# Designs tried in a protein design run: peptides against a protein of PDB entry 6TME. Part 2

Target 1, 324 residues: chain A of PDB entry 6TME
Amino acid sequence: NRLKRAYIALQAWKKAFYSDPFNTAANWVGPDVCSYKGVFCAPALDDPSVLVVAGIDLNHADIAGYLPPELGLLTDVALFHVNSNRFCGVIPKSLSKLTLMYEFDVSNNRFVGPFPTVALSWPSLKFLDIRYNDFEGKLPPEIFDKDLDAIFLNNNRFESTIPETIGKSTASVVTFAHNKFSGCIPKTIGQMKNLNEIVFIGNNLSGCLPNEIGSLNNVTVFDASSNGFVGSLPSTLSGLANVEQMDFSYNKFTGFVTDNICKLPKLSNFTFSYNFFNGEAQSCVPGSSQEKQFDDTSNCLQNRPNQKSAKECLPVVSRPVDCS
Target 2, 324 residues: chain A of PDB entry 6TME as posed
Amino acid sequence: NRLKRAYIALQAWKKAFYSDPFNTAANWVGPDVCSYKGVFCAPALDDPSVLVVAGIDLNHADIFGYLPPELGLLTDVALFHVNSNRFCGVIPKSLSKLTLMYEFDVSNNRFVGPFPTVALSWPSLKFLDIRYNDFEGKLPPEIFDKDLDAIFLNNNRFESTIPETIGKSTASVVTFAHNKFSGCIPKTIGQMKNLNEIVFIGNNLSGCLPNEIGSLNNVTVFDASSNGFVGSLPSTLSGLANVEQMDFSYNKFTGFVTDNICKLPKLSNFTFSYNFFNGEAQSCVPGSSQEKQFDDTSNCLQNRPNQKSAKECLPVVSRPVDCS

## One batch from the design tools (peptide; made by RFdiffusion4, then SolubleMPNN)

Design b2_p16_3_s4
Fold by OpenDDE base, seed 2:
Structure b2_p16_3_s4 (fold): chain B 324 residues (1-324), chain A 16 residues (1-16)
Amino acid sequence: as target 1 above (324 residues)
Amino acid sequence: SEMEERLAEILEELRK
């Protein structure tokens, strides 16, 4: 009996709660699991006459505890949302049995360990949110082989380089922000077909921006701020026909910010502050447009306010990195 | 509920 298995799983989970401040699991009593708060039943896909647990929603319950291996008995679950709790430990490997998993949201918890590779075993997964946890180590390249609509990785402890397989991703939104990623952005990034938003904020990324970024025709948000990028902005950025928000602030960029970038047709906000740019086109000057907002603060620009001193600029500007 | 509706949509997609 599938509901009996679900009962075993849910009771094991309740036992794994250290704190339930809102008494979310107070009604988790008895065999009628479909009446449990946050548990959603539906007809089974293989037999519509059978009722199964198909979804879990414990968002914002502030529950402290862990995920026990018995959760692997919830084999009919397609939606698992436990956002904004205090769950700790690792994601159980037993969840590999949840072959219908479609949306997995464990964001805003206290999970630790390496990337939960069990997520890669789910053939139908479309949404993965593991942001605001303490996951660490390398990002498995295989994540980008999945047909995911969104990939949220921000605010973790991931290290190493961004996998070259990123170009295979069909995700519209990808966040890397506030991790410890290092190395260059892969040139394969330009092969991302459905990308709308990508965020690299607050990592240890370095090197030159790849020219292939300019191939991201559908991107509306591109944020590479707070990294260690060097060199000039690629001229190919003029190809970002749909970009609305662009941020390159807090890097080590040099060179000239061109007219072709600042005149992008849908650009509404372009921040390139806190770099070492030594020139900008008139179209890039803050206040030059009513429709666009620019920030050129703390660069090496002449005749602009709030710029770096000559002493700070000279060592960097005189030795520009050649990205060719 | 909103969650029930979303779940129904997901299950419909999985059925395909």
Scores: peptide ipSAE 0.703, ipTM 0.972, DockQ to the pose 0.845
Fold by OpenDDE base, seed 4:
Structure b2_p16_3_s4 (fold): chain B 324 residues (1-324), chain A 16 residues (1-16)
Amino acid sequence: as target 1 above (324 residues)
Amino acid sequence: SEMEERLAEILEELRK
């Protein structure tokens, strides 16, 4: 009996609640699990005459607790949304039994441990949101082998390098922001054929930007701010025909910001402040366009306001990194 | 509800 298994799982979960300030689980009593608040039933895919628990939505419930292994009994769940709670501990390995998992959102919680590799076992997964937790360690390369639409990893404790397999990803949105990723952006990034938005904000990434970024024809948002990138901006960035928001601020870039970048046809906002650029095209100057917004603050530009001192600029500008 | 609608869409995709 599939609903009986669901009952066991949900009662175990209720028992694992330390605090339920909105009394979300107050009606989680009795065998009729389909009446439980936040529990959604649907006809089973393998037998439409059988009703099963197909979705969980406990978003914004502020529940404190953990995910018990008995949740693995919810084998028919395709949608699992429990964001904005205070769940702690690790994601149970028993969730590997949830083979229909399509959307998994555990964002804004207190989960810890390594990347939840159980997510890799879900063959139909399209949406993965684990942002705003305390996940740590390496990102498994296999995550980008999956046919995901969206991958949210931001605001965690992930470290190590970004896997080269990123180029295999079919995701339209990928966030790495506010982690501890290091190393270079892989050259394979240009192979992300469906990419619309990618965010690298606030990591420990370094090296030169790969030329292959210019191959991201569908990208509308590209944010690499608050890292340790060096060298000049790739000339191939002129290929970003659909980019609207671009941010390279708070890095160690040098060289000249070219006209070809600032005149990108869909560019709305381009921030390259807090670097060591020593020149910019007229088209890059803030106020030069009514349709585009630029920020060139705190660079090494001549005849521009709010620039770094010669003392700050000279040591860096005089030692440009050759990315060729 | 919005969640029910999304779930229905997901289940339809899984049937394919």
Scores: peptide ipSAE 0.724, ipTM 0.974, DockQ to the pose 0.932
Fold by OpenDDE base, seed 5:
Structure b2_p16_3_s4 (fold): chain B 324 residues (1-324), chain A 16 residues (1-16)
Amino acid sequence: as target 1 above (324 residues)
Amino acid sequence: SEMEERLAEILEELRK
């Protein structure tokens, strides 16, 4: 009966394909769904004597179509990977029935609509990848209440602020890049105890960087480039003992870039170009280290090449934002 | 296959 439901679901999905250039679903014929290309069966968790559809992998199939509601009949699916296709529409709410969902990857498609809140209904979800789509609207705060290992949200149309619940996240990797997020980075960010990589590139974020960023002891990649951040870099950044890649370029930062930041023990690349910094320590100067790479281009630094004009710098540097 | 192996790992975790 469970495989029969799977058959109904998969046939409905095949019918929902507008284009299948690689004929991926060509063998999706007949009741033996376990033989379908990209369909993986396993013994059911509740009854090992019953074979069920437990995984879908249609990655890189370039399939055009949509996800029909009948996919909710695939109640035993724990792995759903359909990245690099041309699926459009919304993620069906009927997927709430897939209570075993562990990894959900719909990245690099043409999905639209609000954040797929159905993902929040999956109690065992560990991996969520919805990057490179056209999802829009607000990010639900509840996403960070989930015990996720990775959260990929980049290259969408998400708006509004980053939820304060971010501090509750146990994810090692979180990407916000290339959306329309606005407001400040929440101070709770410092509570992300398992964070290794966080990327804010290319949003509308603003305000001062919270001091609590310095509490991210395990972070190896911190990229806040291409936003509207202001003020000085927090002195607490000296606490980033494991940071390797750090990028603050293309913002409106002011002040002095200190030795304590540039001499971070694991720092490999530090880009702070295209800001309004008016000073830097010698350790921050490009070429000052063989082990570290720096970029101080297009700031308000004296006696450095490729800097902004005094005319451009003066109105900003003379009115530094107080982040205290 | 790689996917089969990953799926097996996932299912093992879900059993816990």
Scores: peptide ipSAE 0.709, ipTM 0.973, DockQ to the pose 0.928
Fold by OpenDDE base, seed 3:
Structure b2_p16_3_s4 (fold): chain B 324 residues (1-324), chain A 16 residues (1-16)
Amino acid sequence: as target 1 above (324 residues)
Amino acid sequence: SEMEERLAEILEELRK
């Protein structure tokens, strides 16, 4: 019965293909769905004597089409990887029936519409990759209530603010890059206990960086480049004991870049170019270390090359934003 | 295959 439902689902999906350049679904014929290319069967969790479709892998198949609602019949699927295709439309709500969903990767497609809230209905979800699509609108706060290992949201059309619930996330990797997020980074960010990498690149984020960023002891990558952040760098950044890659470039930061930041023990690359910093410690000067790389280009630093003009600096530097 | 191995790991976790 389960395989019959899977057959119906997979045949409906095949019919929803507009183009299959590699003929991936060429063998999707007949009731033996477990022989289908990209379809993986396993014994059912509730009955080991029953074989079910437990995984789909159509990565890099360049398939054009959409996800039909009949995919909701694949109730035993725990792994769904269809990245690097040309699927369009929305993620079907019928996928809520896939209660075993553990890894969901639809990255690098042409999906549109709001955040696929159906992903929030999956109680066992650990991996969510929806990057490189055309998802739009607000990010549901509930995404961070889930026990996800990784959250990939980059290269979409998401807008509005980052939810304050971000602090509840147990993810090690979170990417917001290349969206249209706005507002401040929530102060609750410091509560992300398992965070290793967080990327905010290329959004419309603004305001002061919260001091609570300094609580992210396990962070190895922190990239906030290409936003509208203002004020000084928080002194609490000295708490980032494991940061290796840090990028604050292309913002509107002011003030002094301190030794406490540039002397972070694991720091390998620190880019703070294209801001309005008016001073830096000697330890922050490019070339001052063999082990660390710095970029201070296009700031308001004295006696440094490739800085902004006084005319450009004066209006900003003379009116620093107080983040206290 | 790599996918089969990963799937096996996932299913084991789901059994817990």
Scores: peptide ipSAE 0.701, ipTM 0.972, DockQ to the pose 0.888

Design b2_p16_7_s1
Fold by OpenDDE base, seed 3:
Structure b2_p16_7_s1 (fold): chain B 324 residues (1-324), chain A 16 residues (1-16)
Amino acid sequence: as target 1 above (324 residues)
Amino acid sequence: DESAKERLEEILEELK
């Protein structure tokens, strides 16, 4: 009996709660699991005459505890939302039995350990949110082989390079922000044909931006701020026909910010402050457009306010990195 | 709560 298995799993989970401030699991008593707060039943996909636990939503419950292995008994769960809690430990490998998993949101918790590779075992997974945790180590390249709509990895402890398999991703939104990623952005990034938003904020990324970024025709948000990028902005950025928000601030970019970038047709905000740019086109000057906002603060621009001193600029500007 | 239920229904339709 599937509901009996669900009962075992849910009772094991209740026992794994250290704190339930809102008494969310207060009604988790008895065999009628479909009446449990945050538990959603539906007809089974393989047999509509059978009710199964198909979803769990415990968002914003502030529950402290861990995920016990018995959760693997919830084999019919397609939606698992437990964000904004205080769950700790690791994601159980037993969750590999949840073959219908479609949306997995464990964001804003206290999970630790390596990337939860069990997520890679779910064939139907479309949404993965593990942001605001303490996951660490390398990002498995296989994550981008999954047919995910969104990948939220930000605010963790991931390190090493971004896998070259990123180009295989069909995700519309990918966040890497506030991790410890290093190395260059892979050239394969240009192959992300469905990408709308990508965020690299606050990592240790370096090197030149790949020219292939210009192939991201559908991207509306591109944020690479607060990294260690060097060289000039690729001229191919003129290909970003749909970009609305672009941020390259707090890097080590040099060279000239060109018209072909600042005149992008959908561009609304372009921030390139806190770099070492030594020139900009008139179209890039803040206040030059009513429709576009620019920030050129703290560069090496002549005749502009709030720029770096010559002492700060000369050592960098005189030795520009050649990205060719 | 209700939003989760609605979303689940959508997901289940996609999985059929």
Scores: peptide ipSAE 0.706, ipTM 0.962, DockQ to the pose 0.952
Fold by OpenDDE base, seed 1:
Structure b2_p16_7_s1 (fold): chain B 324 residues (1-324), chain A 16 residues (1-16)
Amino acid sequence: as target 1 above (324 residues)
Amino acid sequence: DESAKERLEEILEELK
């Protein structure tokens, strides 16, 4: 009995709760699991006459505890949303049995350990949100081989380089922000055909921006702020026909910010502050447009306010990095 | 909760 298995799983999970401040699991009593708060039943895909647990939503329950291996008995779950809790430990390998997993959201918890590779075992996964946890180590390259719509990795402890397989991703949204990623952005990034939003904020990324970024025709948000990027902005950025929000602030960029970038047709906000740019086109000057907002603060620009001193600028500007 | 239920229904349709 599939509901019996679900009962075993859910009762095991309840026992794994250290704290349930809102008494979310107070009604998790008895065999009628479909009446449990946060538990959603639906007709089974393989047999519509059978009712199964198809979804879990415990978002914002502030529950402290862990995920017991018995959760692997919830084999019919396609939606698993448990964000904004205080779950700790690792994601159980037993979840590999949840072959219908479509949306997995464990964001804003206290999970630790390496990337939950069990997520790679789910053939139908479209939405992966593991942000705001303590996951660490390398990001498996295989994550980008999956046909995901969204990948949220931000605010973890991931390190090492961004896999070159990123170009294979079909995701519209990918976040790397606030991790410990290092190295260069892979040139394959330009192959992300469905990309709308990508965020690299607050990592240890370095090197030159790849020219291939300009191939991201559908990108509306591109944020590479708070890293260690060097060199000039690629001229190919003029190809970002749909970019609305662009942020390169808090890097080590040099060179000239061109008209071709600042006059992008959909650009609404462009922040390139806290770099070492030594020139900008008139179209890049804050206040030059009513429709666009620019920030050129703390660069090496002449005749602009709030710029770095010559002492700070000269050592960097005099030794430009050639990205060609 | 209702939003989750609606989303689940959409997901299940996609999985068919």
Scores: peptide ipSAE 0.738, ipTM 0.964, DockQ to the pose 0.956
Fold by OpenDDE base, seed 2:
Structure b2_p16_7_s1 (fold): chain B 324 residues (1-324), chain A 16 residues (1-16)
Amino acid sequence: as target 1 above (324 residues)
Amino acid sequence: DESAKERLEEILEELK
């Protein structure tokens, strides 16, 4: 009996709660699991005459605890939303039995350990949100082989390089922000056909930006701020026909910011502050447009306010990195 | 949460 298995799983989970400040699981009593707060039943896909637990939503419950292995008994769950809690430990491997998993949101918790590879075992997964946790180690390259609509990885402890498989991703939104990623952005990034938003904020990324970024025709948000990027901005960035928000601030970029970038047709905000740019086109000057906002603060620009001193600029500007 | 229930129904239709 599927509901009996669900009962076992849910009671095991309730037992794994250390704190339930809103008494969310107060009514988790008895065999009628479909009446449990945050538990949603539906007819089974394989047999509509059978009622099964198909979804769990415990968002914003501030529950402290862990995910016990018995959760693997919830084999009919397609929606698992437990964000904004205080769950700790690792994601159980037993969740591999949840073959219908479609949306998995464990964001804003206290999970630790490596990337939850169990997520890779779910054939129907479309939404993965693991942001605001303490996941660490390498990002498995296989994550980008999944047909995901969105991948939220930000605010974790992921290290190493971004996998080259990123180009295989069909996700519209990908966030890497506030991790410990290092190395260069893979050239394969230009192969991301459905990408709308990508965020690299606050990592240890370095090297030159790949020219292939200019192939991201559908991108509306591109944020690479707060990294260690060097060299000039690729001329191919003129190909970003739909970019609205672009941020390259807090890097080590040099060279000239061109008209072709600042005149992008959909560009609304372009921040390139806190770099070592030694020139900018007139179209890039803050206040030059009513429709676009620019920030050129703290560069090596002449005749602009709030720039770096000659002493700070000279060592860097005189030794530009050749990205060719 | 009614919103979650509605979303679940959509998901289940897609999985059929």
Scores: peptide ipSAE 0.715, ipTM 0.963, DockQ to the pose 0.921
Fold by OpenDDE base, seed 5:
Structure b2_p16_7_s1 (fold): chain B 324 residues (1-324), chain A 16 residues (1-16)
Amino acid sequence: as target 1 above (324 residues)
Amino acid sequence: DESAKERLEEILEELK
C-alpha cells in the first residue's frame, strides 16, 4: 500500500522535527496523509485508480529538524519544496527511490555535507534549488549533463573548479554566487545555448575571461563581480546582443573598456568599478546615456572622479596580463 | 498552498 508507506515516511519525518513553531505538522495524525498540511495527493501515473502522495510543500514553515531515511518511501513525490526552514543534516540517499522527482527545493536551510548526489539519480529532475545552505566540496560534473531548467547553487561552501561540462547544460538560470569556486571559467561556457542568467558573484575565480562568453547571445544577466579575474575584457563581448545586466566589478581587470561593449543594444546596467581599467570609451562614461547606467569607480582612468592613485595603478597597469 | 497544488498538476501532466 503506497499510502501506508507514505504514512510511515511522514510520521518518521514528524518525529524528526525538533521545532515546529507554526504547528505545521499538528494535523499530521492518522492514516489519511492526503489531509496533512503541506502534503498533496494525486492519482498515480502508473495507475490512475490509486491515490498517492505526489507533492510536499513546507515552504516558510521555519521547521527545525532533519530528513530521515524513511522519506525514501515517498516514491511518488514529484514536487518537494521545503525552503526557508531550519532542516539540518544531509539529504538522505534513500531519496533515490523518488524516481519522479521533478522539482527539488531545499533552499534556505542548514543542510551540510557534500553535494547531494542523490539529485543526479532523478531522471526527470528539471528544477534544483539548494542555495543558502552549507553544502561543501566539489560540484559533480554530472550536474550539467542533466536536462535542468534552473540550477541554484549560490550561498554554499562549494569549492574546486567549475566543471567543463557546464557547456552541456540546458539551464536558463545558473547561480554559483557566494561559494568558494576557484580556477577559470571554462571555455565551454559558450555552448550554453539556452542560458539567460549566470551569476558568479563572490567566489575565488581567476584567470582571463574566456572569449566564448561572447557566444551567449541569449544571456540577459552576466555577473562575474567579486572574483580575481585578470586581463582585458574579451572583444567578443560585443556579441552579447541581449545582455541587460553586466557586472565585472571588484576584480583585477585591465585595459580599455570599448564602445562595442558599452553600446550593446539591450544593456541597461554595466558595472566595471573596482578594477584597473586604464581607459574607457566616451559611451562608457557614467551619465553619457539616459538609457544606460555605468559605474567606473575605482579604476585607473584619467580625468574621472574616484579613481585609484597612480601608486596603486602603476604596478598593475604597467604589467598587463596577456590573455591571447 | 494553492500555488503548489497547481504547479504539481502541471508537473504531473508533463510527466505523463
Scores: peptide ipSAE 0.714, ipTM 0.962, DockQ to the pose 0.946

